# Ledger of designs, part 13: peptides against a protein of PDB entry 6IDX

Target 1, 380 residues: chain A of PDB entry 6IDX
Amino acid sequence: KELAKLSADVTFATEFINMDGIIVLTRLVESGTKLLSHYSEMLAFTLTAFLELMDHGIVSWDMVSITFIKQIAGYVSQPMVDVSILQRSLAILESMVLNSQSLYQKIAEEITVGQLISHLQVSNQEIQTYAIALINALFLKAPEDKRQDMANAFAQKHLRSIILNHVIRGNRPIKTEMAHQLYVLQVLTFNLLEERMMTKMDPNDQAQRDIIFELRRIAFDAESDPSNAPGSGTEKRKAMYTKDYKMLGFTNHINPAMDFTQTPPGMLALDNMLYLAKVHQDTYIRIVLENSSREDKHECPFGRSAIELTKMLCEILQVGELPNEGRNDYHPMFFTHDRAFEELFGICIQLLNKTWKEMRATAEDFNKVMQVVREQITRA

## One batch from the design tools (peptide; aimed at target 1 N324)

Design b1_p11_1_s2 (made by RFdiffusion4, then SolubleMPNN; from b1_p11_1, 5 letters changed)
Fold by OpenDDE base, seed 4:
Structure b1_p11_1_s2 (fold): chain B 380 residues (1-380), chain A 11 residues (1-11)
Amino acid sequence: as target 1 above (380 residues)
Amino acid sequence: FDPSKLRSRPS
């Protein structure tokens, strides 16, 4: 207890470390010997002292043994551990993951996100916060392949559900630290969109062009069998498609693929458009046909609007940026849906279409409409 | 930004 308190002092920490004091603490954890009276209290103070000593940055986190890691991970993975031990163990694992890629690899083998989710089902918001912090650390330090797997896994859907039900919809006010960790989780989740945001469409890739053709088909030929393979189109059919791509509001009516060569938002805009067309088909068809039937200069260019809106949403959500330590602005909607970005796009494209009509906008007013929509989104 | 507020604003 006294050691744990003194370990916060840098002078004491330096001397204690010089005396191999950290090694003694690590060996106490490694021994796992429950034979001592008040073992749990002693262990909690040992872990506190260890963390405080390591926080001085004098000793590398890589000094810890695999046995130590397994013991700490064991305190997180085992049911009915003392809350104080659990809290310190989560914090130690977080620090290990953040400070050492080699420790991340070892920890990722010993613990699962599923085990950490169990610590979110409790009423203790501090435990919940440290559990999310460790999830965030694991997510941040994961290789891209594993990060994508973590994001797509049932663990993320379940994590979102648990956070929604036990944290956000909980009867307790959300503390600043929890709000920050929820913000971090959102930022890390949206940063997975960066690859698609920076992916240029290849105008020569037929499979990518077929997605644009599918957007046309859904809008104008919704009753037509997909068996009308685009390949047999006479020049007259190509000319018809040019008209349809104009009605869809693409900038390049001849080759809409060219509109997706700019990064950002690249292919992410096409993903959003396709999601809207498939998941919210009635909304998509309505938006397209309402503007395609206009013979006046007040048509809202859906394709152009969808691209620029996707870019705007990426800017607002700071896609590709690291989480800021001072921010705690989490969005509950991102815990209600697994395709939250695409759903947000679907809401915002309807807002854009409405705002365009209300402003009686023309193509010359496009940037003004986008600015108004940005203000509406950011003030919501 | 709370997207829930975008739906709740009556026209």
Scores: peptide ipSAE 0.020, ipTM 0.611, DockQ to the pose 0.023
OpenDDE base, seeds 1, 2, 3, 5: peptide ipSAE 0.020, 0.020, 0.018, 0.019; ipTM 0.548, 0.531, 0.580, 0.554; seed 2 fails the geometry check

Design b1_p11_1_s3 (made by RFdiffusion4, then SolubleMPNN; from b1_p11_1, 4 letters changed)
Fold by OpenDDE base, seed 1:
Structure b1_p11_1_s3 (fold): chain B 380 residues (1-380), chain A 11 residues (1-11)
Amino acid sequence: as target 1 above (380 residues)
Amino acid sequence: FDPSKLRSKPS
């Protein structure tokens, strides 16, 4: 107890570390000996002193043994652990993951996100915070292959559901620390979009071109009686499709695939457009047809708008950027849906289309409309 | 930022 208190002092910490005191603390944890009458209290103070000593940055985290890691991971994985031990064990694992890639690898072998999710199903907000913090640390330090595994739809859906039900919809106010961890988790989740945001469309890939053709089909053929299949020659079909791609508001009416070669937002814009067209078909068709039937030069170019809006949303959400330690702004909506980014896009594209109409915008006003929409999104 | 507030109330 006294050691744990004194370990917060840098002068004491330096001298205690110089006396190999930290090695003694690690050995106490490594022994795993439950035979002491006050084992839980002693262990809680040992873990506190260890954290406070390590937080001075005097000793590398790489000094810890695999036995120590297994003991700490064991305290997190066991169903009946004292809350004080669990909290400190989560904090130790977080610090290990953040400070050492070698320790991350070892910890990722000993614990699962599923085990950490169980610590979110509690009434203790501090335990919930440290559990999310450790999930965030593991996600941040994961190599790309393991990030994709962590992004598994089941794990993500379960994690989002548990956070939504036990944290966000909880009867307790969310503290600043929890709000920060929810922000971090949101940023790390949106960073999974970076690959698609930086993926250029290949204009030679037929499967990718078929997606653009499907956008045309959904917009123009879904309401057309199947009897009007234009039996006319290949050139008339190409000229018809060029008109359709103009009505869809692509910049390149001849080859819309070229509009998706810009990164950001690359293929992510096409993913958003396809999601809107398939999941919110009536909204998609309405937006396209409302602008395709205009002859007053006030047409909102859907294709161009969708691309630039996707780029804007990536900028607003800071896709590909590291979480900022000073930010606590999380969005509860992103925990309510598996395709939250695409749903946000679907809301924002309707806002853009509305704002375009209200401004009586032309193609020359495009950047002004986008600026107004950015302000509307960032103030909401 | 609450995206639910971006939904214009249906007029």
Scores: peptide ipSAE 0.021, ipTM 0.572, DockQ to the pose 0.021
OpenDDE base, seeds 2, 3, 4, 5: peptide ipSAE 0.019, 0.018, 0.020, 0.019; ipTM 0.581, 0.579, 0.595, 0.573

Design b1_p11_1_s4 (made by RFdiffusion4, then SolubleMPNN; from b1_p11_1, 4 letters changed)
Fold by OpenDDE base, seed 2:
Structure b1_p11_1_s4 (fold): chain B 380 residues (1-380), chain A 11 residues (1-11)
Amino acid sequence: as target 1 above (380 residues)
Amino acid sequence: FDPSKLRSKKS
């Protein structure tokens, strides 16, 4: 108890570490000997002293043994552990994952996200915070291949549901530390969009061109029986498609694939357009047809607008950026929906289309409309 | 930023 309190002092910590005191603490954890009266209290103070000593940065986290890691992971994975030991064990695992890639690999073998989700179903917000912090650390330090698996796993849908029901909709005010961990989880989740945001469209890829053709089909042929595709010559078909891509508001109406060669937002803009067209078809068709029927130079170019809006949303959500320690602004809506980014795009594209009309904008006003829309989104 | 407030401004 006194050691745990004194370990917060850098002068005491330096002298205690110079006396190999931290090695004695690690050996106490490694021994696992439950033989002492008040073992749980002694262990909780030992883990506190260990954390406080390591926070001075005098000793490398790589000094810990595999036996130590297994004992700490055991306190997190076992169903009946003292709350004080569990809290400190989660914090130690987080620090190990953040400070050492070698320790990350060992910890990722000993614990599962499913075990950590069980610690979110408790009333203790400190336990919930450290459980999310450890999930975030594991997600941040995971190899890129494993990050996508962690994100796509049934675990993420379940994790979002558990966070929503037991943390966000809990009967307790969310503390700053929990709000920060929810922000971090949100940023790390949206960083999975970075690959698509940085993927250039290949203008010669037929499969990618077929997606653009599907956008045209949904907008203009959705009511047309496929039997009435007139056998008009290849030149007339090419001329019709060029007109349709102009009505869709692509900058390059001859080859719309060229509009998706800029990164950001690359293919992510096309993913958003296709989601809108398939999931919100009536909204998509309405936006396209309302602007395609205008000959007054006040048409809102859907294709260009969707690309620049996707880029703007990536900038607002800081896609591809590391979480900032000073931020705690999370959005509860992103925990309620599996495709929250695409749904946000669908809300914002309708806001953009409304704002364009209200401003009586022309193509020359495009950047000014986008600035107004940015302000409307960021003030929401 | 609350996306729910963007929906409520449409009603």
Scores: peptide ipSAE 0.015, ipTM 0.512, DockQ to the pose 0.023
OpenDDE base, seeds 1, 3, 4, 5: peptide ipSAE 0.015, 0.015, 0.014, 0.014; ipTM 0.514, 0.521, 0.518, 0.504; seeds 1, 3 fail the geometry check

Design b1_p11_2 (made by RFdiffusion4)
Pose (drawn by RFdiffusion4):
Structure b1_p11_2 (pose): chain A 370 residues (1-223, 234-380), chain P 11 residues (1-11)
Amino acid sequence: KELAKLSADVTFATEFINMDGIIVLTRLVESGTKLLSHYSEMLAFTLTAFLELMDHGIVSWDMVSITFIKQIAGYVSQPMVDVSILQRSLAILESMVLNSQSLYQKIAEEITVGQLISHLQVSNQEIQTYAIALINALFLKAPEDKRQDMANAFAQKHLRSIILNHVIRGNRPIKTEMAHQLYVLQVLTFNLLEERMMTKMDPNDQAQRDIIFELRRIAFDAETEKRKAMYTKDYKMLGFTNHINPAMDFTQTPPGMLALDNMLYLAKVHQDTYIRIVLENSSREDKHECPFGRSAIELTKMLCEILQVGELPNEGRNDYHPMFFTHDRAFEELFGICIQLLNKTWKEMRATAEDFNKVMQVVREQITRA
Amino acid sequence: SLRRREMVAAA
C-alpha cells in the first residue's frame, strides 16, 4: 500500500527502481500464489505501484517477461475478476501495446476480440474507457496489412452496437476521457477508408472496367428505343466526364476506388434509389441532367474531406458523430443519403452542367450544417 | 496527458 502511494513520486521511484524494485513486482505477479482469491487487494496495490513506476519513463517497457505479459493478459481474458485488478490490467496492456511493437504482437495473440468487447458491457465507465483504449491501441499499432482484418473481426462481434447500447446510450453520462477514446476510435475507423481513397483505378484492367459496365447495366436495363439511345452515348448518360473511358475518372485520387465502392454499394444495396437517380437523368438531353458518375466521385471526395479521412488522431479533440455508431456501413449509407440530397438540390436549383461546382457547394453547406 | 502523448506517438 505504501509502495503504491510513494511510487508516484519520481524522487522515491528512482531509488526503488535502482534496486530492481520493479522486478520484485513482476516476479510477484508471475509466480505469486492465490493472488486473485486471497490477495486481490495486495495485487491491486502491486499493479498500481508497477504502473506508477513505469510511468516515470526510467526503464523500457521491453524489460517485461513473456510470463508477466501472459499473467496480465490472463486477468483480462478471464470471466471478469475484481474491478480494480481488471482496470489496472487493461491499463498495463494498453501501455505495453503503445510502447512496443514486440509487446503488441505478443498481446494481440493473448486476448480475443470477444473478451475485450465483453468488458464494454460492465457498468463501470473506467473499465469501459480502458477497454476501448486497449482496442484503440491495438488498431494504432497493428501493421497496415492487418488493421482491416482486425476491424472486420471486431465488427462481427458487434463492437459498434455494444458501444452504442452500453456507452453512448448508457446510464452514465460520457465523461471527457471516454469521449476522447470514442473520438480516437472514430478517427481510426474512418482511416480504414484511406487506402481505397488514394487507390487509382487501373483503366487497363478489364475486371475493373467490367465493374463500371455492371453499374451501367443495372440502371440502363431497368428502362427500348430509349434504352438503345442511352447505350449509343456510351457512359455519357451515366454522367461520367470521360464518356468513352469512364475508368479514367477513377484515376483522380482522392477519391479513387472508394468512389467506385460507394457507387457499387448504392447499386447493389439500394438498387431502387440508384435506378431512380440514373433514369431521371439518362434521357435528359436538356442541359439540366444531374450527372451521376461525376457527382458520385465529387461527393465521395467531399465526404472524405468533411469526415477527415486520412487525418491522424490527436490529443486535443474529443468530438465524434454519434450516428456512425448506428450502422455497420454508415459511410456508404451516408453516401446514398447525400447522393439523393445532391439530386434534390440539383433539381431545386434547376441546375445545369455549368452549375456543377455551385451545386456541390450548396450540398457541402447542407451536410455541414446538419 | 501521458496516455494521450503515448497514443499520439503510436500514431

Design b1_p11_2_s1 (made by RFdiffusion4, then SolubleMPNN; from b1_p11_2, 3 letters changed)
Fold by OpenDDE base, seed 5:
Structure b1_p11_2_s1 (fold): chain B 380 residues (1-380), chain A 11 residues (1-11)
Amino acid sequence: as target 1 above (380 residues)
Amino acid sequence: SKRRRRQVAAA
């Protein structure tokens, strides 16, 4: 207990480390000797002292043994562990992950996000906070190839639902530290959109062009069997498509693929359009057809609007930005749906279309409409 | 907090 208290002092820490004191603490953890009287209390103080000592940055985290890692991971994976040990073990794992890529690799083999879910299903907000902090650390330090897997694990209805139900909708006020960890998790989740946001459409990629054709098909041929791929594109058919792309509100009516060459939002805008068209087909068709039938110059250009709205949402959500230490603003909505960004887009595109009508906007008013919509989104 | 500083420093 006194060691744990004194370990917060840098002078004491320096001398204790110079005396190999930290090695003694690691060996106590590694031994796993549960036979000692007051083992749990002693272990809790040992872990506190260890963490406080390591927080001085005098000793590299890489000094820890695999046995130590396994013991700490063991305390986190055990269903019945003392809360004080669990809390410190989560904090140690977080620190190991954050400070060493080598330790990240070892820890990622010993623990999964799925195992941390049980620590979210508790009434103790401190445990929940440390569990989310460890998830955030694992997410932050994941190599690019594994980030999508971590994302998919977060997108798992189970983790998201548990955070929503046990943390966000909990009967207790959310403390500032929990709010910060939820913010961090949200930022890290949105940063997965960065790749698509920065991906330019290749106008020569047939598969990407086929998505634009599918948007057209869903809007105008929704009752037509896709098997009636109408034969060889006569000039009349090319002219028909140009008209359809104009009615869809693309800027480039001849080659809509060119509208997706700008990054941001690149392909992410096309992903949002396709999601809307497939998941909310009636809403998509309604928005497109309501504007396609207008000859009064009050048509809302869906394609252009969807692109600029996607860009705006990326700006509002700060997609690609690192988490800020001072921020604690999280959006509960992003924990309610697996594809929360696309659902937000679907809400916002309807808001945009409504606002366009209410303003009696023309193409010249486009930027004014977008400004009003931005204000509406940021106040909601 | 010490934790937030570690997260931001690791980012």
Scores: peptide ipSAE 0.255, ipTM 0.904, DockQ to the pose 0.885
OpenDDE base, seeds 1, 2, 3, 4: peptide ipSAE 0.243, 0.248, 0.242, 0.250; ipTM 0.902, 0.904, 0.901, 0.903; seed 3 fails the geometry check

Design b1_p11_2_s2 (made by RFdiffusion4, then SolubleMPNN; from b1_p11_2, 5 letters changed)
Fold by OpenDDE base, seed 4:
Structure b1_p11_2_s2 (fold): chain B 380 residues (1-380), chain A 11 residues (1-11)
Amino acid sequence: as target 1 above (380 residues)
Amino acid sequence: SKRRERQVKAA
């Protein structure tokens, strides 16, 4: 207990570390010897002292043994562990993951996000916060190949449902630290959109062009069998498609693929349009047809609007930016749906279309409409 | 917090 308090002092820590004191603490954890009187209390103080000593940055985290890691991971993965030990074990694992890629690899083998979800299903908000903080650390330090798996784990209805029901919809106020960890988790999830946001359309890629053609088909020819191969396009069909792409509100009516060569938002805008067209088909068709039938120059260009809205949403959500320490603004909506970004796009594109009508906007007012929509989204 | 400082140093 006194050691745990003194370990916060850098002078004491330096002397204690020079005496191999930290090695003694690690060996106490490694031994797992439950036969000692007051073992749980002693262990809690040992873990406190260890963490305080390591926080001075004098000793590398890589000094810890695999046995130590397994013991700490065991305190997190085992049922019915003492809360005081669990809290410190989660904090130690978080610190190990954050400070060492080698330790991350070892820890990622010993614990799963599924095991950490059990610590979200409790009434203790501190435990929940430590569990989310460790999930965030694992997500942040995951190599690119595993980062999508972590995202998929967040996209897993289970983790989102547990966070939503046990944290966000809990009968207790969300503390600032929990709000921050929810924000971090949200930012890390949105950063997976960066690749698509920075991916340029290849105008020569037929598969990508077929998506644009599918957008046209859904809007204007939903009853026609997709078996009408796009390849047999007589010049009349090309001219017809140019008209359709104009009605869809693309800037380049001849080759709409050129509108997706700008990054950001690149292909992410096309993904959003396709999602809207497939999942919210009635909404998509309505938005397109309401504007395609207008002869009064008050048509809202859907294609252009969808691209600029996707870019705006990426800016608002700070896609590709690292989590800010001072931020705690999380969006509960992102815990309610698997495709929350695309659903947000679907809400915002309807808002844009409404705002365009209300303003009686023309193509010259485009930037003014976008500014009004930005203010509406950021105030919601 | 020391935790946030650790997260940002690691980011």
Scores: peptide ipSAE 0.156, ipTM 0.865, DockQ to the pose 0.810
OpenDDE base, seeds 1, 2, 3, 5: peptide ipSAE 0.147, 0.146, 0.143, 0.147; ipTM 0.861, 0.860, 0.860, 0.857; seed 3 fails the geometry check

Design b1_p11_2_s3 (made by RFdiffusion4, then SolubleMPNN; from b1_p11_2 with E6R M7Q)
Fold by OpenDDE base, seed 4:
Structure b1_p11_2_s3 (fold): chain B 380 residues (1-380), chain A 11 residues (1-11)
Amino acid sequence: as target 1 above (380 residues)
Amino acid sequence: SLRRRRQVAAA
């Protein structure tokens, strides 16, 4: 207990470390010797002292043994552990993951996100916060392949559901630290969109062009059999497509693929449009047809609007930016939908279309409409 | 918090 308190002092920590004191603490954890009276209390103070000593940055986290890691991981993976030990163990694992890629690899083998989710089902918001912070650390330090797997896994859907039900919809106020960890999780998840945001469409890629063609088909040919593959379309068919792409509100009516060569938002805008067209087909068709039937120059250009809105949402959500320490603004919608970004896009594109009508906007007012929509989204 | 400092030191 006294050691744990003194370990916060840098002078004491330096001298204690010079005396190999930290090695003694690690060996106490490694031994797992439950035979001592007050073992749990002693262990809690040992872990506190260890963490405080390591926080001085004098000793590398890589000094810890695999046995130590397994013991700490054991305290997190076992169902019946003292809350104080669990808190310190989560904090130690978080620090290990953050400070050492080699320790991340070892910890990722010993602990599953599923085990960490169990600590979210408790009423203790501090434990919940520590569990989310370790999840965030694992997510941040994961290789790109594993990070995507973490994001797509049932564990993340389940994680979102558990967070929604046990944290957000809980009868307790969300503390600043929990709100920060929820913000971090949101940022890390939306940063997976960065690749698509920075991916330029290849105008020569037929598969990508077929997506644009599918957008046209869904809007105008919803009853037509998809078997009308774009065969060698006569010049008349190409001219028809140019008209359709104009009605869809693309800037380049001849080759809409050119509208997706700008990054950001690149292909991410096309992903959003396709999601809207497939998942919210009624909304998509309504937006497109309502504007395509206008002869009054007050048509909202859907294609252009979708691209610029996607870019705006990326800016608002700070896609590609690291989590800021000072922020705690999380979006509850992130925890209610599997495809939260695309669903947000679907809400915002309807808002944009409404705002365009209310303003009686023309193509010259486009930037003014976008500014009003930005203000509406950021105030909501 | 000590925790926030750990996340930023790792970023």
Scores: peptide ipSAE 0.025, ipTM 0.697, DockQ to the pose 0.672
OpenDDE base, seeds 1, 2, 3, 5: peptide ipSAE 0.025, 0.025, 0.024, 0.025; ipTM 0.696, 0.696, 0.688, 0.690

Design b1_p11_2_s4 (made by RFdiffusion4, then SolubleMPNN; from b1_p11_2, 3 letters changed)
Fold by OpenDDE base, seed 4:
Structure b1_p11_2_s4 (fold): chain B 380 residues (1-380), chain A 11 residues (1-11)
Amino acid sequence: as target 1 above (380 residues)
Amino acid sequence: SRRRRRQVAAA
């Protein structure tokens, strides 16, 4: 207990570390010897002292043994562990993950996000906060190949449902630290959109062009069998498609693929349009056809609007930006759906279309409409 | 917090 208090002092820590004191603490954890009187209390103080000592940055986190890691991971993965030990163990694992890629690899083998979900299903908000913080650390330090798996784990209806029901919809106020960890998790999830946001359309990629063609088909030819191969390129069909792409509100009516060569938002805008067209087909068709039938110059250009809205949403959500230490603004909506960004896009594109009508906008008013929509989204 | 600083510095 006194050691745990004194370990916060840098002078004491330096002397204690020079005496191999930290090695003694690690060996106490490694031994797992439950035969000692007051073992749990002693262990809790040992883990506290260890954390305080390591927080001075004098000793590398890589000094810890695999046995130590397994013991700490065991306190997190085993049921019915003492809460005081669990809290410190989660904090140690977080620190190990954040400070060492080698330790991250070892820890990622010993614990799963599924095991950490059990610590979200408790009434203790501190435990929940430590569990989310460890999830965030694992997500942040995951190599690119595993980062999508972590995202998929967050996209897992289970983790989102547990956070939503046990944290966000809990009968208790969300503390600032929990709000921050929810914000961090949200930012890390949105940063997965960065690749698509920065991916340019290849106008020569037939598969990507087929998506644009599918958008046209869904809007204007929903009753026609997809078996009409796009390949019978009579000039009349090309001219027909140019008209359809104009009605869809693309800037480049001849080659709409050119509208997706600008990054941001690149291919992410096309992903949003395709999601809207497939998942919310009636909404998509309505928006397109309401504007395609207008002869009064008050048509809302869907294609252009969808691209600029996607870009705006990326700016508002700060896609590609690292988590800020001071921020705690999380959006509960992102815990309600697997495809929350695309759903947000679907809400915002309807808002844009409504705002365009209300303003009686023309193509010259486009930037003014976008500014009004930005204000509406940021105030919601 | 020291914790947030570690998380952000590790980002």
Scores: peptide ipSAE 0.194, ipTM 0.888, DockQ to the pose 0.882
OpenDDE base, seeds 1, 2, 3, 5: peptide ipSAE 0.187, 0.181, 0.182, 0.193; ipTM 0.885, 0.883, 0.884, 0.889

Design b1_p11_3 (made by RFdiffusion4)
Pose (drawn by RFdiffusion4):
Parts: structure tokens; C-alpha cells; sequence
Structure b1_p11_3 (pose): chain A 370 residues (1-223, 234-380), chain P 11 residues (1-11)
């Protein structure tokens, strides 16, 4: 108990650390008997002292043994133990992950998505905060080529709805540190879109060109002389600036292939809305048609700007958009809503092609005021 | 400290 108190003082901590005092603590955790059952209070103070000593930055986090790591991960992976032990254990794992790629790799193997998510279902906000912090730390430290798989795994176990039901709509008001972790989670989530945003279409890749052909087919085949007239104009009546080679329009980065993903999502998941928007504007040879392809690409870019896809998380922000915690595909759903808004605003302005940038500005103002 | 480490980890 006394060690936990004094270890926050650097003057004391240095003296204790210079006698390998941290090893006394790690050895106790690695091999001490009956720690959770008979000595939980002692164990809580031990973990408090350990974390306080390590927070002085005198020694590397890489000093910790695999045995110590496994024991701490064990306290988190178990059907919940004492709250004080769990809080400190989650905190120790977060610090290990943030401070070492090697420790991240070992910890990612010792704890499951389900075990982490289950700790969000406790009524204690600090336990919830550290759980989300550990999840954020794993995302921050995951290799670029593994982060997407991790996101899918957490999504399949309902991370989003559990946060919505147990944190955002929970009884206890969200305090500043939890709000910060929600902000970081949202930033990391949006940043999963960044690679596709910056990926150019290869116009010479037939498979990618066939995606645009499929998009056009879904809409034009819902319309016979009128259908023929639409196809004779290649992709003009689908609203692409490059009428003959719309794949070229997707070389603009941002938004790149993310725009294509959004269009395909709208067509497949919301086929009636997609058909309505395209057919209201595919036979319009007055200058008043709303160009779908051009509008979708620019809207995708605008949403990326509004939502700050690609921005790094920082210390100063605690903001988040709660509605994104209400749908697994909230970004794509937002695209669909905004493309309908864009078409409504276009009609309200009796807009022509020359008004394209003005309409996009009004839409930007509508979205950002909402 | 946590926020600083998270910000650093983002780089």
C-alpha cells in the first residue's frame, strides 16, 4: 500500500527502480499464489505501483517478460474478476501496446475481440473507458495490412451497438476521457476509408470497367426507344464527365475508388433510390439534368472532407457524431441520404450544369449545418 | 499521458 502511494513521486521511484524494484512487482505477478482469491487487494496495490513506476519513463516497456504479459492478459481474458484488478490490467495492456510494436503483437494474440467487448457491458465507466482505450491502442498499432481485418472482427461481434447501448445511451453521463476515446475510435474508423479514397481506378482493368457497366445496366434497364437513346450516349446520361471512358473520372484522388464503392452500395442496397435518381435525369436533354456520376464523385469527396477522412487523432479533441454509432455502414448510408439531398437541392435551384459548383456549395452548407 | 501516446502512435 505504501509503495503504491510513494511510487507516484519520481524522487522515490528512482530509488526503488534502481534496486530492480519493478522486478519485485513483476515476479510477484508472474509467480505469486492465490493472488485473485486471497490477495486481490495486495495485487491491486502491486499493479498500481507498477504502473506508477513505469509512468516515470525511466525504463523501457520492453523489459517485461512474456510471462508477465500473459498473466496481465489473463486477468482481462477471464470471466470478469475484481474491478480494481481489471481496470489496472486494461491500463497496463494499453500502455504496453502504445509503447512497443513487439508487445502489441504478443498482446493481440492473448486477448479476443469478444473478451474485450464484454468489458464494455459493465456498469463502471472507467472499465468501459479503458476497454475502448485498449481497442483504440490495438487499432493504432496494428499494421496497415491488418487493421481492416480487425475492424471487421470487432464489427461482427457488435462493437458498435454495444457502445451505443452501454456507453452512448447508458445511464451514466459520458465524462471527458470516455468522450475522448469515442472521438479517437471515430477518427480511426473513418481512417479505414482513406486507402480507397486515395486509390485511383485503373481504366485499363476490364474488371473495374465492368463495375461501371453494371452500374449503368441496373438503372438503364429499369426504363424501349428511350432506353436505346440513353445507351447511344454511352455514359453521358449516367452523368459522367468522361462520357465514353468514365473510368477516367475515378482517377481523381480523392475520392478515387471510394466513390465507386459508394455508388455500388447505393445501387445494390438501395436500388429503388438509385434508379429514381438516375432515370429522373437520364432522358433530360434540357440543361437541367443532375449528373449522377459527377455528383456522386464530388459528394464522396465532400463527405471525406467534412468527416475528415485521413486526419490523425490528436490530444485536443473530444467530439464525435453519435449517429455513426447507429449503423454498420453509416458512411455509405450517409452517402445515399446526401445524394438524395443533392438531387432535391438541384431541383429546388432549377440548376443547370453551369451551376454545378454552386449546388455543391449549398449541399455542403446543408450538411454542415445539420 | 495516454493522449500523448495515442497521438504518437498515430504516426
Amino acid sequence: KELAKLSADVTFATEFINMDGIIVLTRLVESGTKLLSHYSEMLAFTLTAFLELMDHGIVSWDMVSITFIKQIAGYVSQPMVDVSILQRSLAILESMVLNSQSLYQKIAEEITVGQLISHLQVSNQEIQTYAIALINALFLKAPEDKRQDMANAFAQKHLRSIILNHVIRGNRPIKTEMAHQLYVLQVLTFNLLEERMMTKMDPNDQAQRDIIFELRRIAFDAETEKRKAMYTKDYKMLGFTNHINPAMDFTQTPPGMLALDNMLYLAKVHQDTYIRIVLENSSREDKHECPFGRSAIELTKMLCEILQVGELPNEGRNDYHPMFFTHDRAFEELFGICIQLLNKTWKEMRATAEDFNKVMQVVREQITRA
Amino acid sequence: SRRKLQAEAAH

